# Ledger of designs, part 90: peptides against a protein of PDB entry 5OK6

Target 1, 215 residues: chain A of PDB entry 5OK6
Amino acid sequence: ELPGLDSQWRQIENGESGRERPLRAGESWFLVEKHWYKQWEAYVQGGDQDSSTFPGCINNATLFQDEINWRLKEGLVEGEDYVLLPAAAWHYLVSWYGLEHGQPPIERKVIELPNIQKVEVYPVELLLVRHNDLGKSHTVQFSHTDSIGLVLRTARERFLVEPQEDTRLWAKNSEGSLDRLYDTHITVLDAALETGQLIIMETRKKDGTWPSAQL

## One batch from the design tools (peptide; made by RFdiffusion4, then SolubleMPNN)

Design b2_p19_3_s1 (from b2_p19_3, 8 letters changed)
Fold by OpenDDE base, seed 4:
Structure b2_p19_3_s1 (fold): chain B 215 residues (1-215), chain A 19 residues (1-19)
Amino acid sequence: as target 1 above (215 residues)
Amino acid sequence: SLAEELRAAAGGLIPAPPE
């Protein structure tokens, strides 16, 4: 059963546990399509449960670029295209109104940036390849706050690199040149890595030389 | 080519960590 309209408003819009609550790193937040949310606001503010302004089930269809991988459209803006809700508030809305059949929830994580917390709506998808086989790639999602060391470990795991093999990373930059990722302690953000960027894992030769040193 | 791109790396954008 749907709660009273005032109760719905208080549970979703409050500053303690609702939409306006402080962001905390590592927490899950969810995207809700803006027009649906505005319709819900109009419904609960109207004071009539039988109003024609009933929003129906949550439908985020317009936020997706495809229904295969359920990727978000590029360039979506908070407050214009969607609103962000903490997990508890999202689950209340889904419980009350349902989610459109077949659509996954759009779950995102709060990340800690210098002097600010942010919901990372667009994590970085990197294209990982080996230096000796550029035709085989693994697309892997990373946070901007993940270290280059994590990217390297992930690449090693995906390509089944043996523990005794030494590896390092190169990033193809926007100018078409390769930048060596020397410092594995800096973040994806610090390295200015972007979605779709090619990351090349170089493996050291058995003779102790690097393939790139001979080029 | 990859070889040309690697040669153009010229020490890379990200410096080596201090020893």
Scores: peptide ipSAE 0.030, ipTM 0.588, DockQ to the pose 0.108
Fold by OpenDDE base, seed 3:
Structure b2_p19_3_s1 (fold): chain B 215 residues (1-215), chain A 19 residues (1-19)
Amino acid sequence: as target 1 above (215 residues)
Amino acid sequence: SLAEELRAAAGGLIPAPPE
């Protein structure tokens, strides 16, 4: 059973606990397709529960690139394509109206940037490869706040690099050249790494030389 | 050079930027 329309509005739009609540690092927020949300707003603002403005179940289909991997379309804009809701508000709406059958929720995390909190709608997907076997790649998602050190550790883990082996990273830049990622303490954001960017892990030779130094 | 080979290989792996 649906709560009263005024109660729904207050619960979802309340600045203390609803859509306008402050972001907190590590919290989960959810995307809601904008047209559905606007329909819901019209419904609850109309004051008539029997109105033809009933929004139906939440359907985020237009936000997805495909229904196999459930990846978001590129270039979606908050306030134009979707609305962000805190977990509590999302769960209320789902409980009241339901979610389209088989469709996963679009859950994202709040990240801490130097001067602001932001819901990270698009984490960075990097293509990880080894210098000696470029034909084998691993696509891995990282937060913009993750360190280059984490990228390196992840690459080592994915390629089963032994602890005694020394490794370093190179990034292919927009000019098509390779930039060495010297500082492992900077973030993915600081390194300006982007989705689809190739990251090459170089392994030091047993003789102590780097493959790249011999060229 | 390895750098050239890596650059060439990388060029084939990265999809062209959208126009």
Scores: peptide ipSAE 0.029, ipTM 0.612, DockQ to the pose 0.053; fails the geometry check
Fold by OpenDDE base, seed 1:
Structure b2_p19_3_s1 (fold): chain B 215 residues (1-215), chain A 19 residues (1-19)
Amino acid sequence: as target 1 above (215 residues)
Amino acid sequence: SLAEELRAAAGGLIPAPPE
């Protein structure tokens, strides 16, 4: 059932539980295309349920780069391209207006950065490879708050590295050189890793030598 | 060198920016 317009406004825009509520780490928020949201605002603020300003179903099509993998376009800006809603508010809007057929919700997590919470709209996608098989890659998403240790563990898992095998990571930098990721306790953000960046997992040889030491 | 091989390979593994 579609609630009254004032009730919709209060439910979605309520500063305590709605759009303006404080961010909490680990919570899910959802993206809503800005023009649709503005149309909704105009509709509910207009006071006429039969108004021609009815927004219709939520359509986030303009936020996606394609309808195959449903990845976001790069460079989207909050408040310009989309609005962020907490899960409860999103679900209310979907229940009231529907979501365009076939479109997935755009769910993102709140992360905790130093002294700030942020909805992580763009997690970092890293290309993981082994030093001895550069042709086989695994693309994996990481939060900016994830540790390099997690990246290493993930790489080990994806490549089925045995526990007794020693591994380390290298990142290809913008200059085309390889930077060794020595500190596994720093975050992806601290290491300044970027989407599309190549991360090479080097495995120590049985003789105790590193393949890279021969270079 | 491994470094050279990695550098060469990286060019093919980086996805093209979306148009």
Scores: peptide ipSAE 0.027, ipTM 0.598, DockQ to the pose 0.048
Fold by OpenDDE base, seed 5:
Structure b2_p19_3_s1 (fold): chain B 215 residues (1-215), chain A 19 residues (1-19)
Amino acid sequence: as target 1 above (215 residues)
Amino acid sequence: SLAEELRAAAGGLIPAPPE
């Protein structure tokens, strides 16, 4: 059963626990397609639960570029294409109206950037490969706030690198050259890594030499 | 060789997405 229309509005649109609440790093927020949300607003503001303005199930179909990986379309804009809701508010709406059959929720994390919190709608998707088998990739998402060290550890894990093996990273840059990622303490953002960028993990030889010494 | 592979990668080689 749906709660009263005024109660719905208060639960979703309040500044303490709803849509307008402060962002906190590490929290989950959810995307809601803008037209559905506007329809819901019109419904609850209308004051008639039996109104023809009933929004129906949440449908985020227009936000996805594919229904296989459920990847978001590029260039979506908050307030134009979608609204952001904290987890509690999202779960209320799903409980009241349902989510379109087969669609996953669009969950994103709040990250801490210099002097600002942001819901990271578009994390960086990197193509991880080994130096000696460029044809086998692992596509992995990273936050802009993740360290290069985390990228390296993730690559080691995905490729089942043993702890005693020494590894380092290269990135293919926009100019068509390979750059060493020397500093593992900087972030993905600081390294200016972008979605779709090729990251090569080089493994040190047992004789102590690096394969790339031939470059 | 690694040098050849890395040069190819730098020259525009993009691996296929995993299945």
Scores: peptide ipSAE 0.037, ipTM 0.619, DockQ to the pose 0.058

Design b2_p19_3_s2 (from b2_p19_3, 11 letters changed)
Fold by OpenDDE base, seed 2:
Structure b2_p19_3_s2 (fold): chain B 215 residues (1-215), chain A 19 residues (1-19)
Amino acid sequence: as target 1 above (215 residues)
Amino acid sequence: SKRDELVAAAGGLRPAPPE
């Protein structure tokens, strides 16, 4: 059963627990397609539950570039394409109206940047490869706040690198050259890594030399 | 700052609500 229209409005738009509440690092927020949300606003503000303004089930189809991997379209803008709701508000709307069958929720995390919390709508998808097999890539998602050290550890794990093997990372830049990622303590953001960027894991040879030094 | 430029360039980040 749907709650009263005023109750819906207060629950979702309430500054304490609703759409405009402060962001907190690590929290989950959800994207809602803007037109659906505006239809919902019109419905609940109209004061008539029997009105033709009923929004129906939540449908975020227009936010997805594909229905296979459920990746977001590039260049989506908050307030134009979608609204962000905290988990509680999202779950209320889903419970009241439903979500389109087979469509996953678009969950995103609040990340902590220096003195700023943001919902990370677009985490970075990196293409991880080994220096000796550039044709076999592993796409892995990272936060902008993740360290290069985490990227390296993830690459080592994905490629089943033994603990005793020494490894390092290179990033392919826009010019097609390789930039060495020397500092593993900086973030993906600080390293200016981008979605679709090729990250090459180099493994040190048993003789103690690096493959790249011999090229 | 370089970080601010990177944040802007990174995209897909909702700005923090005003204090």
Scores: peptide ipSAE 0.025, ipTM 0.634, DockQ to the pose 0.027
Fold by OpenDDE base, seed 4:
Structure b2_p19_3_s2 (fold): chain B 215 residues (1-215), chain A 19 residues (1-19)
Amino acid sequence: as target 1 above (215 residues)
Amino acid sequence: SKRDELVAAAGGLRPAPPE
């Protein structure tokens, strides 16, 4: 059952778990399509529950690039295309109005960056390949805050690399050359890795030499 | 900077950047 309009407004906008609450690293936030949210604002601010401004179920269709893998459109902007709500507020809205049938929630994580917090709307999708088979890629999503070490471990796992095998990473840069990802302690952000970027896992040869050393 | 661009492209900022 829908709560009173004033209660809805207070819960979503001004509550302890409202839209304006501080971001906390690791918490889940959800995207709500801007037009729907503005319609909801108009409805609850109007003071008439029977108003024709009733927003209906949450529909994020315009935020999705496709309905197959539910990827977001590129270049969406907070405050223009969507609003961000903390998990509690999102769940209230879904409970009250429902979510369009078949649409997944758009859940994102808060990340900690130097001196700021962000909801990471666009995590980095990397194309992981082996040096000896560049045609077989694994697309894997990483946070900007994930370490290169995690990228390497993930690549090793995806390619079923045995523990005794030594591996290292290269990133294909914008000029088309390869940059060595030597420091595994830096983040994806520090390495300036971007979505769609090719990451090459090189495996050390049995003779102890690296394939790239022969180039 | 490239870093700033990547940070901006990552998603919603709290607090919002100054206008």
Scores: peptide ipSAE 0.299, ipTM 0.806, DockQ to the pose 0.026; fails the geometry check
Fold by OpenDDE base, seed 1:
Structure b2_p19_3_s2 (fold): chain B 215 residues (1-215), chain A 19 residues (1-19)
Amino acid sequence: as target 1 above (215 residues)
Amino acid sequence: SKRDELVAAAGGLRPAPPE
């Protein structure tokens, strides 16, 4: 059953716990398609529960580029294409109106950037490969705030690298050359890594030499 | 800057809360 319209509005728009509450690093927020949300606003502000302005179930279909991986369309803009709700508010709306069948929630994390907090709508998708098998890539998502060290650990795990094997990363740059990622403490953002970028894990040879040293 | 572009590409910036 739906709560009273005024109660819905207060619950979702309340600045302490609703849409306007402060961002906190590590928290989950959810995207809601803008037109649906505006329809909901009109419905609850209208004061008539039997109004033809009833929004129906949440449907974010227009935000997705595909229904296989449920990737977002590129270039979506907050306030134009979607609104962001904290987890509590999202769950209330889903409880009241439902979510389109088979459609996953669009959950995103708050990240801490220099002097700002934001919801990371588009995490970085990197193509992880081994130096000796460039044809086998693993696509893995990372936060802009994740360290290069995490990227390296993730690559080692995906490729089942033994603990005693030494590895290092290279990024393929826009010129097609390879830039070595020396500092593993910097972030994905600091390294200027981008979605679709090829990251090559090099494994040290048993003789103690690096494969790249032969180039 | 490239950094600013990447920050922007990470997604929308939520407006500052009224409080």
Scores: peptide ipSAE 0.298, ipTM 0.827, DockQ to the pose 0.022; fails the geometry check
Fold by OpenDDE base, seed 5:
Structure b2_p19_3_s2 (fold): chain B 215 residues (1-215), chain A 19 residues (1-19)
Amino acid sequence: as target 1 above (215 residues)
Amino acid sequence: SKRDELVAAAGGLRPAPPE
């Protein structure tokens, strides 16, 4: 059931719990397509619940690249293409208006970077491969704040590496050469890893030698 | 810097990052 229009506005736009609230690391925020949001604003500001400006169900269709993987289009800009709402505000809007049938919510996390907090709209998608089978990749999403150690652990898990096996990572750079990821404590951001980048997991041989040492 | 570009590419900055 829809609350009063003034109550809707106050609930969603306030600076304490609404759209303007401070970002907090680890919290979930949701994307709302800009035109729908503007239509909602016009509706609630109009003061007539029976207005023809009723926004209908939330429809984020224009934000998606496809309806198969529900990936976002590249290059979306906050304030132009979408607005960001905290979880509580998002859930209110969904409860009041509904979400377009079949569309998933676009949930993102607040991350803490040096000197800034932001909603990570575009996490990094890495292509994980084994050194001996470069043709079989696992696409895995990571935060810019995730450590290289997490990338390595994730690769080990995906490739079913036994605990006693020693592994290390290489990143394929833009020049086509391989850069070793020595420090596992730095972040994905610090390592300057990018979406679509190939990350090669090398497994140490039983003789204690590395495959790459023979290249 | 490359770092700044990557941070910008992550999106979701309030206010919106400049294009």
Scores: peptide ipSAE 0.350, ipTM 0.817, DockQ to the pose 0.028

Design b2_p19_3_s3 (from b2_p19_3, 10 letters changed)
Fold by OpenDDE base, seed 4:
Structure b2_p19_3_s3 (fold): chain B 215 residues (1-215), chain A 19 residues (1-19)
Amino acid sequence: as target 1 above (215 residues)
Amino acid sequence: SIADELTAAAGGLRPAPPL
């Protein structure tokens, strides 16, 4: 059964688990398509439960690039294209109205940036390759707050690098040159890494030389 | 160079997505 309209409004907008609640690092938030959300607002503000303004099932179709990988469209803007809801509010709306058949929830994490918490709508998808086999790539998602050390460990794991093998990372920059990622303690954000950016894992030779030293 | 081969294979970088 649907709660009363005033109760819905209070739970989603003004509750302790509402849209305006403080962000907390590591928490899950969900995207809701803006037009659906505005239709819901109009419905609950109208005061008539039998109103023709009933929003129906949550439909995020316009936020997706495709229905295969369920990737978000690029360049979506909060408040224009979507609204962010904390997990509790999202689950209430889904329980009340349902989610369009076959659509996954659009779950994102709160991250801690130097001066602000933010929902990371676009985590960084890096294209990981080995220096000696550019034809085999692994696309891996990282937070902007993840360390380069984590990227390196992840690359080693994906490519089944033996523990005794020494490895380092290079990033292809916008100018087409390769920048070595020397400091593994800096973040993906600090390194200015971007979605779709090529990250090359170089493996040290058995003779102790680096392949790149011959460039 | 390895850099040239990598550049040719990658076709470019995507624009930075909004954080």
Scores: peptide ipSAE 0.059, ipTM 0.700, DockQ to the pose 0.044
Fold by OpenDDE base, seed 3:
Structure b2_p19_3_s3 (fold): chain B 215 residues (1-215), chain A 19 residues (1-19)
Amino acid sequence: as target 1 above (215 residues)
Amino acid sequence: SIADELTAAAGGLRPAPPL
């Protein structure tokens, strides 16, 4: 059963627990397509539950570039294309109105940037390869707040590198050259790594030499 | 250099998405 219109508005738009509440790092937020949300706002502000302004089920179809992998379109803008809701508010709306059949929720995490909390709508997708087999790649998502050390550990895990093997990373830069990622404590953001960027894992030889030092 | 050879042999850059 739908709550009263004033109750819906207060639960979703309440500045303490609703859409306008402060962001907290690690929390889940959800995208809602802007036109649907505006239709809902008009409905609950109209004061008539039987109004022709009823928004129907949540439909985020216009936010997706495909219905197979459910990837977001590039260049979506908060407040223009979508609104962000905290998990509680999202779950209320889904329980009241439903979600379009077969469509997944668009869940994203709050990240802590140097001066602001932000919902990370677009995590960084890196293309991980080994220096000796460029034909075997792994595309892996990382937060901008993840360390280069985490990227290295993830690459080691994906390529089944033994604990005793020493490894390091190189990034292909915008000029088309390779830059070594020396500092593993900086973030993906600090390293200015971008979606689709090639990251090469180099493995140290058994003789203690690096492949890149001999060529 | 190996870096130049690897860079020439490997592709995979696309525009950065917005944060």
Scores: peptide ipSAE 0.025, ipTM 0.651, DockQ to the pose 0.049; fails the geometry check
Fold by OpenDDE base, seed 5:
Structure b2_p19_3_s3 (fold): chain B 215 residues (1-215), chain A 19 residues (1-19)
Amino acid sequence: as target 1 above (215 residues)
Amino acid sequence: SIADELTAAAGGLRPAPPL
């Protein structure tokens, strides 16, 4: 059952637990398409539950570039294309109005950047490959705050590399050359890795030589 | 060579979307 319109407004537009609450690293937030949210605001502010301003189910279709992988369109802007809600507020709206059939929720995490918390709407999608089989990629999402060490561990896991095998990463740069990712403690952001960038995992030979040393 | 394959792979980079 829908709560009273004033109760809905207070639950969602709350400065402590709703839309205006402080961001905290690791928390889940959800995207809501702006026009739907504005329609909901108009409905609950109107004071008539039987109003023609009823927003219907949440429909985020305009935020997606595809309905197969449910990827977001590039260049979406908070307050223009979507509104961010904390998990509790999102779940209230979904329970009251429903979500469009077949659409997944658009869940994102709060990350800690230097001197700021932000909802990471666009994590970095990297193409992981092995040096000896460039035709077989694993696409994996990483936070900008994830370390290169995590990228390396993830690549090892995806390619089923044994613990005793030594591996290292190369990034393909914009000039077409390969840059060694020597420092595994820096972040994806610090390494300036970009979505769609090819990351090559090199595995050390049993003789102790690196394949790239013969190039 | 692996070097040639690695070099050829360089054309697929796109700009990162905003955070």
Scores: peptide ipSAE 0.055, ipTM 0.690, DockQ to the pose 0.046; fails the geometry check
Fold by OpenDDE base, seed 2:
Structure b2_p19_3_s3 (fold): chain B 215 residues (1-215), chain A 19 residues (1-19)
Amino acid sequence: as target 1 above (215 residues)
Amino acid sequence: SIADELTAAAGGLRPAPPL
């Protein structure tokens, strides 16, 4: 059952779990398509539940580039294309209005950047490859706050690298050269890694030499 | 060289997604 319009407005906009609540690292937030949200605002502000301004079910279709992988379109802007809601507010709206059939929620995490908390709408997708087989890639999603050490561990896991094998990472930069990821404690953000960037895992030879030392 | 092989195999970098 739909609560009163004033109660809806208060819960979603001004509540302790509303849109304007502080971001906290690790929390889930959800994207809502802006036009739907504006229609909802108009409905609840109109004060008439029988109004023709009823928003219907939440439909984020315009935010997706595909209905197979449910990837977001690139370049979406908060406040223009979508609104961010905390999990509680999202679940209220879904319970009241429903979500378009078969459409997944757009869940994103709050990350802690050096000076600000932000909802990470676009995590980094890296192409992981081995130095000796560039034709076999694993696309893996990482947070900007994930360490290069995590990228290395993930690459080792995906390529089934034995624990005794020594490995290291290189990133292909925009100039087409290879940057050695020496520090594994820095983040994906600190390393300026970008979506679609090629990350090469080099494995040390049994003779103790690195393949790259033959360059 | 590994650099040449890596250069040949890697397509263009996508622009940095907005954080």
Scores: peptide ipSAE 0.084, ipTM 0.709, DockQ to the pose 0.046

Design b2_p19_3_s4 (from b2_p19_3, 10 letters changed)
Fold by OpenDDE base, seed 2:
Structure b2_p19_3_s4 (fold): chain B 215 residues (1-215), chain A 19 residues (1-19)
Amino acid sequence: as target 1 above (215 residues)
Amino acid sequence: SLRDALRAAAGGLRPAPPE
């Protein structure tokens, strides 16, 4: 059963727990397709539950580039293509109206950037490869706030690198050259890593030499 | 080898698309 229209409006648009609540790092927020949300607004503001403005189930289909991987389209804009709701508000709407069958929720995390919190709608997808096998890539998502150290650890895990093996990262830059990622404490953002960028994990030889030193 | 990788990169080898 749907709550009263005023109750729905207050619950979803309430500044303390609704759409306008402050962002907090680590919290989950959800994307809702803009046209659906506007239809819902019109429905609840109309004051008539029997109106023809009933929004139906949440359908984010237009936000996805495909229904296989459920990746978002590039270049979506908050307020134009979607609205962001905190987890509580999202779950209320899903409970009241449902979500289109088979369609996953679009969950995103609040990240802490210098002087601002932001919902990270687009994490960075990196192509991880080994220096000796560039043809075998692993695509892995990272937050802009993740450290290069985490990228390295993730690469080591994906490639089943033994703990005693020493490794380091190189990034292919826009000029086509490789830049070594020396500082593992900086973030993905600080390193200016981008989606689709090739990251090469170099493994130290048993003789203690690096493959790259013998070029 | 990393040399081959570096040479390939310098030669304008495009990264594979994300999986």
Scores: peptide ipSAE 0.053, ipTM 0.623, DockQ to the pose 0.064; fails the geometry check
Fold by OpenDDE base, seed 4:
Structure b2_p19_3_s4 (fold): chain B 215 residues (1-215), chain A 19 residues (1-19)
Amino acid sequence: as target 1 above (215 residues)
Amino acid sequence: SLRDALRAAAGGLRPAPPE
């Protein structure tokens, strides 16, 4: 059952779990398409429950690039294309209005950056390859806050690298050259890795030499 | 080889979308 319009407004905008509440690292937030949200605002601010401004079910269709993988469109901007709601507020809206049939929720995580919390709307998708087998790639999503060590472990796992094999990472940079990811303790952000960037896992040869030494 | 990988992947890099 839909609560009163004032109650809806208070719950979503001004509540302890409202849109303006502080971000907390690790929490889930959800994207809501801006036009729908503005329609909802107009509806609840109008004071008439029977108003023609009723927003209907939440429809995020315009935020998706496709309905197969449900990837977000590139270049979406908070406050222009979507609003962010904490999980509690999102679940209230879904319970009140429903979500368009077949659409998944757009869930994102709050990450901790050096001086700010942010909802990571676009986690980094890296293209993982082996130096000696370019025909086999793995696209893997990482947080900007994930370590290069995690990227390396993930690459090793995806390529079924044996524990005794020594591996290291290279990133293809914007200039088209390779930068060695030497420090595994820095983050994806610190390494300035970007979505679609090629990450090459190099495996040490049995003779103890690196393939890159022969370039 | 890494050199071959670099050549093959020349168009693979794209900027991350703004958040």
Scores: peptide ipSAE 0.036, ipTM 0.599, DockQ to the pose 0.044
Fold by OpenDDE base, seed 3:
Structure b2_p19_3_s4 (fold): chain B 215 residues (1-215), chain A 19 residues (1-19)
Amino acid sequence: as target 1 above (215 residues)
Amino acid sequence: SLRDALRAAAGGLRPAPPE
């Protein structure tokens, strides 16, 4: 059963777990399609639970570019296309109104940047490949705050690299050349890596030479 | 070959420092 309209409004907008709650690094927030949210606002502000303004179930369909991989459309803007809710507020709305059948929640993490916390709506999706088999890629998501070291470890894991094998990364740049990622302590953001970027893992030869040294 | 694959994927490798 739905709570009273005033209680819904207070819980979602003005509650301790409301929309305006301070961001905390590592927390999960959820996207809600803007038009649905505005319809909900109109409904609860109207004061009539039997109103024709009832929003129905949450439907985020317009935020997705596909219903197979459930990837977000590019270029979505907070406040225009969606609103962000803390996990508690999201779960309240889902419990009250439901979520459209088959749609996954759009969960995102709060990340810590040098001077700000933000919800990372668009993590970086990298294409990981081996130097000797560029046709076989693993697509993996990383936070902008993840280290290049994590990218390297992830690549090693995905390609089943043995612990004794030495590896390093290259990134395909906008000019079409490969830039070596020397510093594994910098972040994905610092390295300016972008979604769809090709990352090549090079494995050292048994003779101790690097394949790229022969090019 | 590695050279062919890398050239196909990218305009080339930047020279790495000697090991």
Scores: peptide ipSAE 0.029, ipTM 0.667, DockQ to the pose 0.101; fails the geometry check
Fold by OpenDDE base, seed 1:
Structure b2_p19_3_s4 (fold): chain B 215 residues (1-215), chain A 19 residues (1-19)
Amino acid sequence: as target 1 above (215 residues)
Amino acid sequence: SLRDALRAAAGGLRPAPPE
């Protein structure tokens, strides 16, 4: 059952627990398509529950580039294409209006950047490969705040690398050359890694030499 | 191979990006 229109507005727009509340690192926020949200605002501000301005179920279809992997379209802008709601507010709206059948929620995490919190709408998708088999890739999502060390650990896990095997990473740059990722403590952001970028895991040979040293 | 990939890339190897 729908609560009163004023109650809906207060619950969703209240700066303490609603849309305007402070971002906190690690929290989940959800995208809502802007047109739907504006329709909802008009509905609850109109004061008539029987109004023709009823927004219907939440439908984020226009935000998705595909209905298979449910990836977002590129270049979406907060305040223009979507609004961000904290988990509690999102769940209220879903409970009141429903979500389009078969459509997943668009959940994103708050990340902490230098001097700012941000909802990470577009995490980085990296193509992980081994130096000896560049044709077999694993696509893995990372936060911009994830360390290169995590990327390396993830690559080792995906390729079933034994603990005693020594490994290191290379990133293919825009010029087609390889940049060695020496510092594993810097972030994906600091390393300027981008979605679709090829990351090569090099495994040290049993003789103690690196394959790349044979160049 | 890594060698072939590196050779195909005319620029070869570079240092890691700065922090």
Scores: peptide ipSAE 0.030, ipTM 0.647, DockQ to the pose 0.106

